Peptides against a protein of PDB entry 7PB4. Designs and how they scored, part 324

Target 1, 105 residues: chain A of PDB entry 7PB4
Amino acid sequence: KMLNIKEYKEKLLSTLGEFLEDHFPLPDRSVKKKKKNIQESSVNLITLHEMLEILINRLFDVPHDPYVKISDSFWPPYVELLLRNGIALRHPEDPTRIRLEAFHQ
Target 2, 218 residues: chain B of PDB entry 7PB4
Amino acid sequence: DALQMAVGYFEKGPIKASQNKDKTLEKHLKTVENVAWKNGLASEEIDILLNIALSGKFGNAVNTRILKCMIPATVISEDSVVKAVSWLCVGKCSGSTKVLFYRWLVAMFDFIDRKEQINLLYGFFFASLQDDALCPYVCHLLYLLTKKENVKPFRVRKLLDLQAKMGMQPHLQALLSLYKFFAPALISVSLPVRKKIYFKNSENLWKTALLAVKQRNR

## One batch from the design tools (peptide; made by RFdiffusion4, then SolubleMPNN)

Design b2_p27_5_s3 (from b2_p27_5, 12 letters changed)
Fold by OpenDDE base, seed 2:
Structure b2_p27_5_s3 (fold): chain B 105 residues (1-105), chain C 218 residues (1-218), chain A 27 residues (1-27)
Amino acid sequence: as target 1 above (105 residues)
Amino acid sequence: as target 2 above (218 residues)
Amino acid sequence: SALDEATLRLMVEELVILTAELKELEK
């Protein structure tokens, strides 16, 4: 039973990865908006897959504080996407923190 | 040709200036119906018209008539089905349209070119089991889609809960029997041995048309 | 698309449920 669930989880993760790449890709960095502002903060944006992985891991690793701090690596449209679809919830007192919805409860 | 003009009318929408909008709409709808029932529709035509029927662009009566004539000449594109399901998620279609869509999907299942993406929508279809009007048709669809990998403890619990609520419905029993086949350890309940699987005759609306399609593709 | 977003939610929901089941079995 455990092996079957693991295998299915792995398959689902793979499918999710492919799905996210196809339907929710990161914007191509090539739109260099010419605005001169020097802060080329080379903020490496993480994929939606990586973001979800972080959120899922936090939900189960730290169930008493399942919130993740929104970093500069979090693409704002992804955060909005998760929130508007009820996949993630914003911390009631700290807008910089989000958690994954506890779908298993 | 007349069909292309009709499809174009539904795709682009009614030209505002025509005083006889209803007559024009009826003319084009009859054109689509006639071609669909006689010859079937090309995959591209089904793609366009199926999206229109579920988008809420037209009234329920028109959408119902369009959906009833979604008869393939050869195949239906899986992408068209996925797009159609997307419209179900938006919720702009009536309950009757949803029922008709699931009936259509079951009836046309063998004519869909691929099933890989449809299988990914398994969870969505499963969630629709809670709708009493959809439940019989969704069970039939799930019976066609279910793989061993889809049979999970939480889904078993949900099906058993539905059975407790709705009683021992033939369509639920059919699906549970399939689940037990794939994962006997998850279903401890003794299911009656049914020699015949009974689903609602969703195909009845298209029975004659489907026979014609099969004959043409042979 | 709205479909893509709905599909995403469903996939995440299933993933969370599966993860919970695995954790319960590991205990």
Scores: peptide ipSAE 0.633, ipTM 0.436, DockQ to the pose 0.472
Fold by OpenDDE base, seed 4:
Structure b2_p27_5_s3 (fold): chain B 105 residues (1-105), chain C 218 residues (1-218), chain A 27 residues (1-27)
Amino acid sequence: as target 1 above (105 residues)
Amino acid sequence: as target 2 above (218 residues)
Amino acid sequence: SALDEATLRLMVEELVILTAELKELEK
């Protein structure tokens, strides 16, 4: 039973990864809009897959405080995507923190 | 043989230098179609061609034609189906191709050699229920795949929500009835006792071919 | 698309549930 669930989870993760790559890719930074002044914040954006991994891990690793602080590596459209779809919830008192929805509860 | 050449063409892709790429493509496609409908395809040929049809390597028209001729001589490898499903995730195939694939999967379900890995894809298939075009066929597939362990409260909620949105669809009712059978405590709603389960006839496209396959394998 | 977003939700939901089940089995 455990093996089957693990295998299923792995397949689902793989499927999700491919799905995210195809339907929710990071914007190609290649649109060099020439406008000079905005400091190229050197912050490497993480993929939606990585973001979800962080959120899932936090949900299970720290169930009493399942919130993740939104870093500069979090692409704002991804955050909004997760929130509007009820995949993530914003902390009631700290808008800079989000948690994954506890679908298992 | 002509079939091997045709399969090889689809696998390797068109060689750049051929002036008549479209004619060559059509020739090979017709070869595959002819063999598939007459004799069926070997599991290895289906493995290759099914992957190609869903990979987005060719245009939608070609992919559709390839998929329509995925008729087994004997069996379809489960691995081929798993690989095919992986391509559905990549989103390089059209909506019509997805519909056709699910229809094909339902129609060919009995010819798939094993179901263990396909059963592990239950959640992926379930996620496709929200697609109105896929929903009837996915319900049918899920009806074939559903085990007691798959019947979870969250899936029940999703099905009920879907029913609320789409209305009392026969295919949804069939699946819900199966869910109620496995987990009656999860479904408080009285479902009409339908003695006959009605799914859209996915097999219609392959009816003649399937009859021929069954006759050859008897 | 709205469909993609809904699909994403369902996949994540299932992933969370599976993860929870695995964690319960590992105790």
Scores: peptide ipSAE 0.634, ipTM 0.478, DockQ to the pose 0.446
Fold by OpenDDE base, seed 5:
Structure b2_p27_5_s3 (fold): chain B 105 residues (1-105), chain C 218 residues (1-218), chain A 27 residues (1-27)
Amino acid sequence: as target 1 above (105 residues)
Amino acid sequence: as target 2 above (218 residues)
Amino acid sequence: SALDEATLRLMVEELVILTAELKELEK
């Protein structure tokens, strides 16, 4: 039983990964449009897949404080995407912290 | 051709300037209906029209008519079904449209080319059991989809709770019997040995069309 | 698209449920 669930979870993760690559890719860094002044913040953005992994892990690893601090590696459109769809929730007192929705509860 | 024009009309939407919007819409609906019932629709046409029917772009009457004529010529793409289910989450379709969709999904289940992605939606379908109007059709769908790996203790509990609430419904009993087959240790309750599984005849709306599709594909 | 976003939600929801089930079985 446990093996079957693990295999199913892995399959779902793989499908999710492919889905995210197709429909929610990171913006290509290459469109250097010429506008000078925006400081090239050298911040390595993480994929939406990686972001979800962090949120899921935090939800289960630290259930009493399931919130993740929004880092500079979090692409703002992804954060907004998760929030607007009810996939993630913002901390009521700290807008810089988000949690995954506890769909299992 | 007339069908391409009709599909294009629904995809692009009504051009604002036509005074006879209703007549044009009716003409295109009739075209789609005629082709669907006579020959079936191509997978690409079903993909487009199914999304339109569930998107809330048109009124409930139009959506219902479109959905009723989602009859395949050969196969339905699994991707079309996944997209359709996604539209159910957006909540822009009526309750009657949701019921019709599940009936359609059950009726057309064998014509869907693949089931791998649909099986990933098992949890979503299972959650829809709580809707009394959907429950009979969702049970039938789950009966078709359920594998041993889907039979979990929490789902058994939910089904038993539903049975306690709704009584021993034939469709719930059928699903519970399947669950007991896959995981007898999870269901301690003696289920009456029903020799015949009874689901509500969801296929009745498409029975003639389905027979025709099967005959053309032999 | 709104469709893609709804699909994303469904996939994440199922993933969370599966993860919870696994954790319960590991206990």
Scores: peptide ipSAE 0.636, ipTM 0.432, DockQ to the pose 0.454; fails the geometry check
Fold by OpenDDE base, seed 1:
Structure b2_p27_5_s3 (fold): chain B 105 residues (1-105), chain C 218 residues (1-218), chain A 27 residues (1-27)
Amino acid sequence: as target 1 above (105 residues)
Amino acid sequence: as target 2 above (218 residues)
Amino acid sequence: SALDEATLRLMVEELVILTAELKELEK
């Protein structure tokens, strides 16, 4: 039973990864150089897959404080995506922290 | 090739300059219909046309006709189905088109090359059970897709709630019976032992075509 | 698309549920 669930989870993770790459890719850095002043914040954006992994891990590793601090590596549209779909919740007192919805409760 | 021209027409859309847009559309639609019912369509043609039928690019009548002729020569790509489901979510297709799509999906289920990605859409299909028009066909689809891992307490509750609302529908009972088979501890309710599982014959629209496909692939 | 977002939610929901089940079985 455990093995089957694990295999299924792994399969789902793989499929999710592919799905995210296809439908929610990071913006290509190739958008034109033109306007000077946007500080190319050297911050490497993480994929939505990586973001979800962080959120899921936090949910189970620290269930009493399942909130993750939004870093500069979090692409704002992904954060908004998760929030508007009820996948993530913003901390009531700290807008810089989000949690994954506890779908298992 | 007449079929390639027809598919290309639907893909690229009507060229503005043609005075006889409707006649041209009808010509190409008939070409697709004739080939589909006679020989079936290649997976690539189904990919293109299925996407068009659900995208809302054309009117409901055209979309319905296209969808009715989505008959494979050999296989349907799972990717085509996933794309099609994505269009259902955008809501540009009519309710009748959605019903037809689920009927099509059930009828063509065995001709889909892979089921891995479709299985991942289980939750999406399950959510569509709440639509009274879709419910019979979605139950049938879920009956085909359901694995032990899909049988969760919250889904059982939703099915029981749906049964309380809609009554003991044969299609719902079939799905519940399957759920009970996989997870007997989750379903305490005594389900009537139905000797025969009765789904609405979604296959009736394509019965002749499906027989022809099976004969060609033997 | 709205569909993609709905699909994403469902996948994440399922993933969370599966993860919870695994954690319970490991106990």
Scores: peptide ipSAE 0.635, ipTM 0.444, DockQ to the pose 0.587; fails the geometry check

Design b2_p27_5_s4 (from b2_p27_5, 9 letters changed)
Fold by OpenDDE base, seed 3:
Parts: sequence; structure tokens; C-alpha cells
Structure b2_p27_5_s4 (fold): chain B 105 residues (1-105), chain C 218 residues (1-218), chain A 27 residues (1-27)
Amino acid sequence: as target 1 above (105 residues)
Amino acid sequence: as target 2 above (218 residues)
Amino acid sequence: SAEAEAQLRLMVEELVILTAELRELEK
């Protein structure tokens, strides 16, 4: 049973990865520098897949404080996407922290 | 079903000019209260009763009691909330009922099935910040609703103006901190680094009920 | 698209549930 669940989880992760690449890709760096002061912090943006992985891991690894601090590597549209769809929740006392919805609770 | 009869009474109104109108009303109200606190209400029942509570069909005391027992069994329909907000615009409910509604909305926010239409009401909620009685609860609601797209220069100005008038209220600071997070360029003013956002605990009225709902839906 | 976002939610929800189940089995 455990092996089957693991295999299914891995399959789902793979499918999710493909899905995210198709529907929610990171913006190509080639979009012209319109000079709005996006602080070009040389910070590499992470994929939505990586973001979700961080959030899921935090939810289970630190269940008493399942919140992740939003870093510069978090693409703001992804944060917005997760929040508007109820996938993530903002910390009630710190707007810079988000958690994954506890769908298992 | 006693609950169906009670809901039907509130929806259709009293059928007969019976001498015992008040006793009948109380009976049905108690039925709704008992079921709501014990089991929660179905989304359809909340849809009906929430609208009644805000429509001004009954007196303030009755409306308050109905609104206090708007506890979901599972979910609240977004449409019910949108309709309820429409009643706030009509102005037939008391100020106390409006406050209670916003408290309810914040407390029940996670139980609302969708947020898309509620998010469209952002401007309406924002306008309600001018009401001193509503302001703390509206700030909390806006904190929950605010997206980057909602953070506009004119809203920033309004919040800063409100802060100038009302002082540095914790709930305003919370909302401003969120605005600064989304649009740091729009807020040049150094906000005191409050490590913790403070909102009035709107959940206190429903705390036990909400715990029960969460336990039942596990 | 709204459909893609809805599907994303469902996939994440399932992933969370599966993860929870695995964590319980590992205890």
C-alpha cells in the first residue's frame, strides 16, 4: 500500500511538473526592460513547481508553523495565483509569509 | 422537518394573523439557532436566512440573532455573500447589523466556496473604511482580499488620509503593510516595523462553532 | 485560464492528501 501511494505521488508530481511548464511557465527573461524599477535583483526566480514543493514540505515538516517567507525568488504572479485559488493562505500577522492550505485537515 | 418549517417561516413570513406571532417567531428562531450551533446550516439555508437578516424584513433583534447563527455545515456560497452585500447598499439594516455582518464575513471567510465575485466587491468594502464602526473589520477583510491588482495609488492616498484622521490604528497599519508589500513604491512613508499585525478578534463570537465545523469537515 | 487554475488546485489538493497519507504510514 505504501509503495503504491509513493508511486502514485511521484506520478502526480511528474504530471504536475509537466502541467505547470505548459500552463504556468516563468516569463522569458527576454521581455524587454521596460524601465519600471523592477529592482533587477539578480535573484533567480524559482518555478511554480519548486514553490509548491517548498510550501508542501513546510506544511508537513513544521506543522506548528507551516508558513514560508516570501523571498525575492518567488515570482509575484505565482504568489497571487496560489492565494486567489485558495491554494495558499497569507499569515494573519505577517503579510510576507504564506502557507499551503491544509487540504488533509 | 422543524428547520425547514422555520426557514420557510422566515422566507414567506407569518401566514396567519395569529395572536401568537411573537411566540411562533421565537420558536422558529430557536430552532434555527439550535441546528446552526449543533450541526451547522446547509448552504441553501444560509443563503435564505442571511438575506433575510440583512433585508430589513424583521426587527434588529431578530436580524442579529439570525446573523449570529449563520454557521455553515460545510460551505457558504459566494453568491449568498454577494447578495448580502447588496442588501448593505440598500441601507435597511442597522449599523450594528452591518458591523456584525463584517465580523461574520471575516470569521467565515475560509468557509466561502469561492472568492472571485467577492474580490470584485473590493471597491465597495474599501469605501466602507470611512465608517468608524466598520473600519477595523473592513481592514481585516481587505487584508484577506487584497491582491496586487487592488493596490492603487488612489487607495493608498485614502488609507494615508484615513490614518491621518484616525491615527495609527493597528488594523490600518496591517493593511498598509500589505499594500507596501505589494507596491513598495506607492508607500514612501516609513511604516513602523510592526512585527505583528493586530486585528480585533472577530472570531470570538463563533470560535467554538468554527472549531466544530472544522472537526466535522475533517 | 480559469480552468487551468482550477485543475492546479485539484492537483495540489491531491498531492497534499497523498503526502499526508504517506507521512502517517511512515510513523
Scores: peptide ipSAE 0.624, ipTM 0.645, DockQ to the pose 0.315
Fold by OpenDDE base, seed 5:
Structure b2_p27_5_s4 (fold): chain B 105 residues (1-105), chain C 218 residues (1-218), chain A 27 residues (1-27)
Amino acid sequence: as target 1 above (105 residues)
Amino acid sequence: as target 2 above (218 residues)
Amino acid sequence: SAEAEAQLRLMVEELVILTAELRELEK
């Protein structure tokens, strides 16, 4: 049973990864060229997959404080995407912190 | 059932022939209150009753009582909220009813099924910031709704003007902090790093009911 | 697209549930 669940989770993660690459890719560095005023934040943006992984891990590793601080590596449109779809919740007292929705509870 | 009869009474209005209109009204109102606090109301019942509460069909006392018992069993339809906001535009409800509505909207925000249409009403809510009685609750609502796309220079100016007029209110500061987060270039003013954002506890009126709803929907 | 966002939510929800189940079994 445990093996089957692990295998299914791995398959789901793989499918999610592909899905995210197809539908929610990071903006290409090339698109940065046309609008001059986009602050070239030299900060490497993480993928939505990586962001979700961080959020999921935090939810289970620190259930009493499941919030993650939004770093400069978090692409703002991804944060908004998660929030508007009810996947993530903003901390009521700190707008720089978000948590994953506890779908298992 | 008794609830359907009560909702039907509010929807259709008082039948002219009832000699004891006040007793009948109170009976139906108590029925709605009892069910709402015990079990919550279905989305359809909330749709009907919420519109009635804001339409001005009944007196302010009745409207207030109806609005206080708009507790969902499961979800609130976004369409119901949009319709309710449309009644606010007509201006037939009292100032106290408007305040209560915004408190309700904030308290019930997580139970609203969708937010897409509510997000389109952002400009309307933002305009209501000028009302001193509404401002704390509208700030809280906007804190929940604000996207990067909503953070415009003219809105920043308005918020700063409000802050200049009203002082550094915690609810304004919370909203400004969010605006600065989304658009740091638009807010040159150093906002004090408040570790905690404090909104008025609008949910206190429904705290027990909301806990019960969350427990039933697990 | 709105459809893609809805699918994303479903996938994440399932992933969270599966993760919870696995963590419970590993205990």
Scores: peptide ipSAE 0.625, ipTM 0.652, DockQ to the pose 0.330
Fold by OpenDDE base, seed 4:
Structure b2_p27_5_s4 (fold): chain B 105 residues (1-105), chain C 218 residues (1-218), chain A 27 residues (1-27)
Amino acid sequence: as target 1 above (105 residues)
Amino acid sequence: as target 2 above (218 residues)
Amino acid sequence: SAEAEAQLRLMVEELVILTAELRELEK
């Protein structure tokens, strides 16, 4: 049973990865060069997949404080995407912290 | 079922012929209160009762008591909230009822099933910031609702003007900090980095009930 | 698209549930 669940989870992660690449890719660095906002050029943005991984891990590793601090590597549109779809929640007292929704509870 | 009878009474209104209208009203109100605090209300019951509380069908005291017992068993329908907001526009409810509604909305925010339509009401909520009594609770609501698309130059100006008028209120600072997060170019003012955002604890009225709901739904 | 966003939520929800189940089995 455990092996089957692991295998299924791995398949789901793979499918999610492909899905995210297709529907929610990071903007190409080339397009950002034309808009003079200098600040976005120096920070390595993480993928939505990586962001979700961080959030999921935090949810289970630290269930009493499942919030992740929004870093400069978090692309703001991804944060907004997660929040507006109820996938993530903003910390009630700190707007720089978000958590994953506890769908398993 | 006693609850169904009570809800039906509020929906249909007092039957003209009852000599003891006040006693009957109190009985049904107590029934709703008891069930709401013990078990929560079904989404359909909240839909009916929330609409009644804001319609002006009953007096302010009754409306206040109904709103205080709008505790979900599981979820609140977004449609119920949209309907409720529509009643706020009609202006048949008291100022105190409006305050209580916004407090309720903030407290119950996580129990609302969807938020897409509520997000479309952003402009309406934002306009309510001008009401000094509503402002703290509306700021909290907007803090929960605000998307990048909502952060417009005219709204930034209004918030800054409001801050100039009311002073640097913690709830305004919280909202402005969020606005700055989404649109840093629109807010040139250095906001004090508050480690903690303090909203008026709107949840205090329902704290025990909300804990019970969360425990039942686990 | 709204459809893609809805699908994303479903996938994440399932992933969270599966992760929870696995963690319970590892205990």
Scores: peptide ipSAE 0.622, ipTM 0.686, DockQ to the pose 0.314
Fold by OpenDDE base, seed 1:
Structure b2_p27_5_s4 (fold): chain B 105 residues (1-105), chain C 218 residues (1-218), chain A 27 residues (1-27)
Amino acid sequence: as target 1 above (105 residues)
Amino acid sequence: as target 2 above (218 residues)
Amino acid sequence: SAEAEAQLRLMVEELVILTAELRELEK
């Protein structure tokens, strides 16, 4: 039973990865650097898949404080996507923290 | 069943011929109250009753009691909320009913099935910040709804103007902190680093009921 | 699209449920 669930989870993760790449890709870095001097700190944006992984892990690893601090690597449209779909919730006292919805509860 | 009869009574209105109109109304209201607090209401029942509570069909006392009983069994339809907001625009409900509605909306926010149409009402909710009685609850609602695209220079100015008028209110500070998070360049003012955002506990009226709903849906 | 967002929610929901089940079985 455990093996079957694990295999199914892995398959789902793979499918999710493909789905996210197709429907929710990161913006291509190729949009022309118009030269305005804003030190675009080379913050590497993480994929939505990586973001979800962080959120899921936090949900189960620290169930009493399942909130993740939004870093500069979090693409704002992804954060908004998760929030508007009820996949994530903002911390009631700290807008810089979000948690995954506890769908298993 | 008794609930269907009660909902039907409120929907169709009191039959003129009943000598005991007030007793009948109270009976049906108690039925709705009992079921709502015990089991919650179906989305369809909430749709009907919420519309009635805000339409001005009944007196303020009845509307207030109905609105307090808008406790979902599972979910609230977004369409019901949109309809409710449309009634707020018509202005047939009392100021106290409006306050109660916003408190309800904040308390029940997680039980609303979708947020897409509600998000389109952002501008309407934001305009309601000018009402001193609504402002704390509207700030809380906006805190839940605000996206980066909603953070505009004119809204920042309005919030800062409100802060200048009302002082550094915790609910305004909470919303401004969120605005600064999404658009730091628009808010040059150093916001006091509040470790905690404090909204008025809108859930207090429904706290026990909400806990029960969450337990039943688990 | 609204459809893609709905599907995303379903996938994440399922993933969370499966993760919970696995965590319980590993205890």
Scores: peptide ipSAE 0.622, ipTM 0.709, DockQ to the pose 0.327

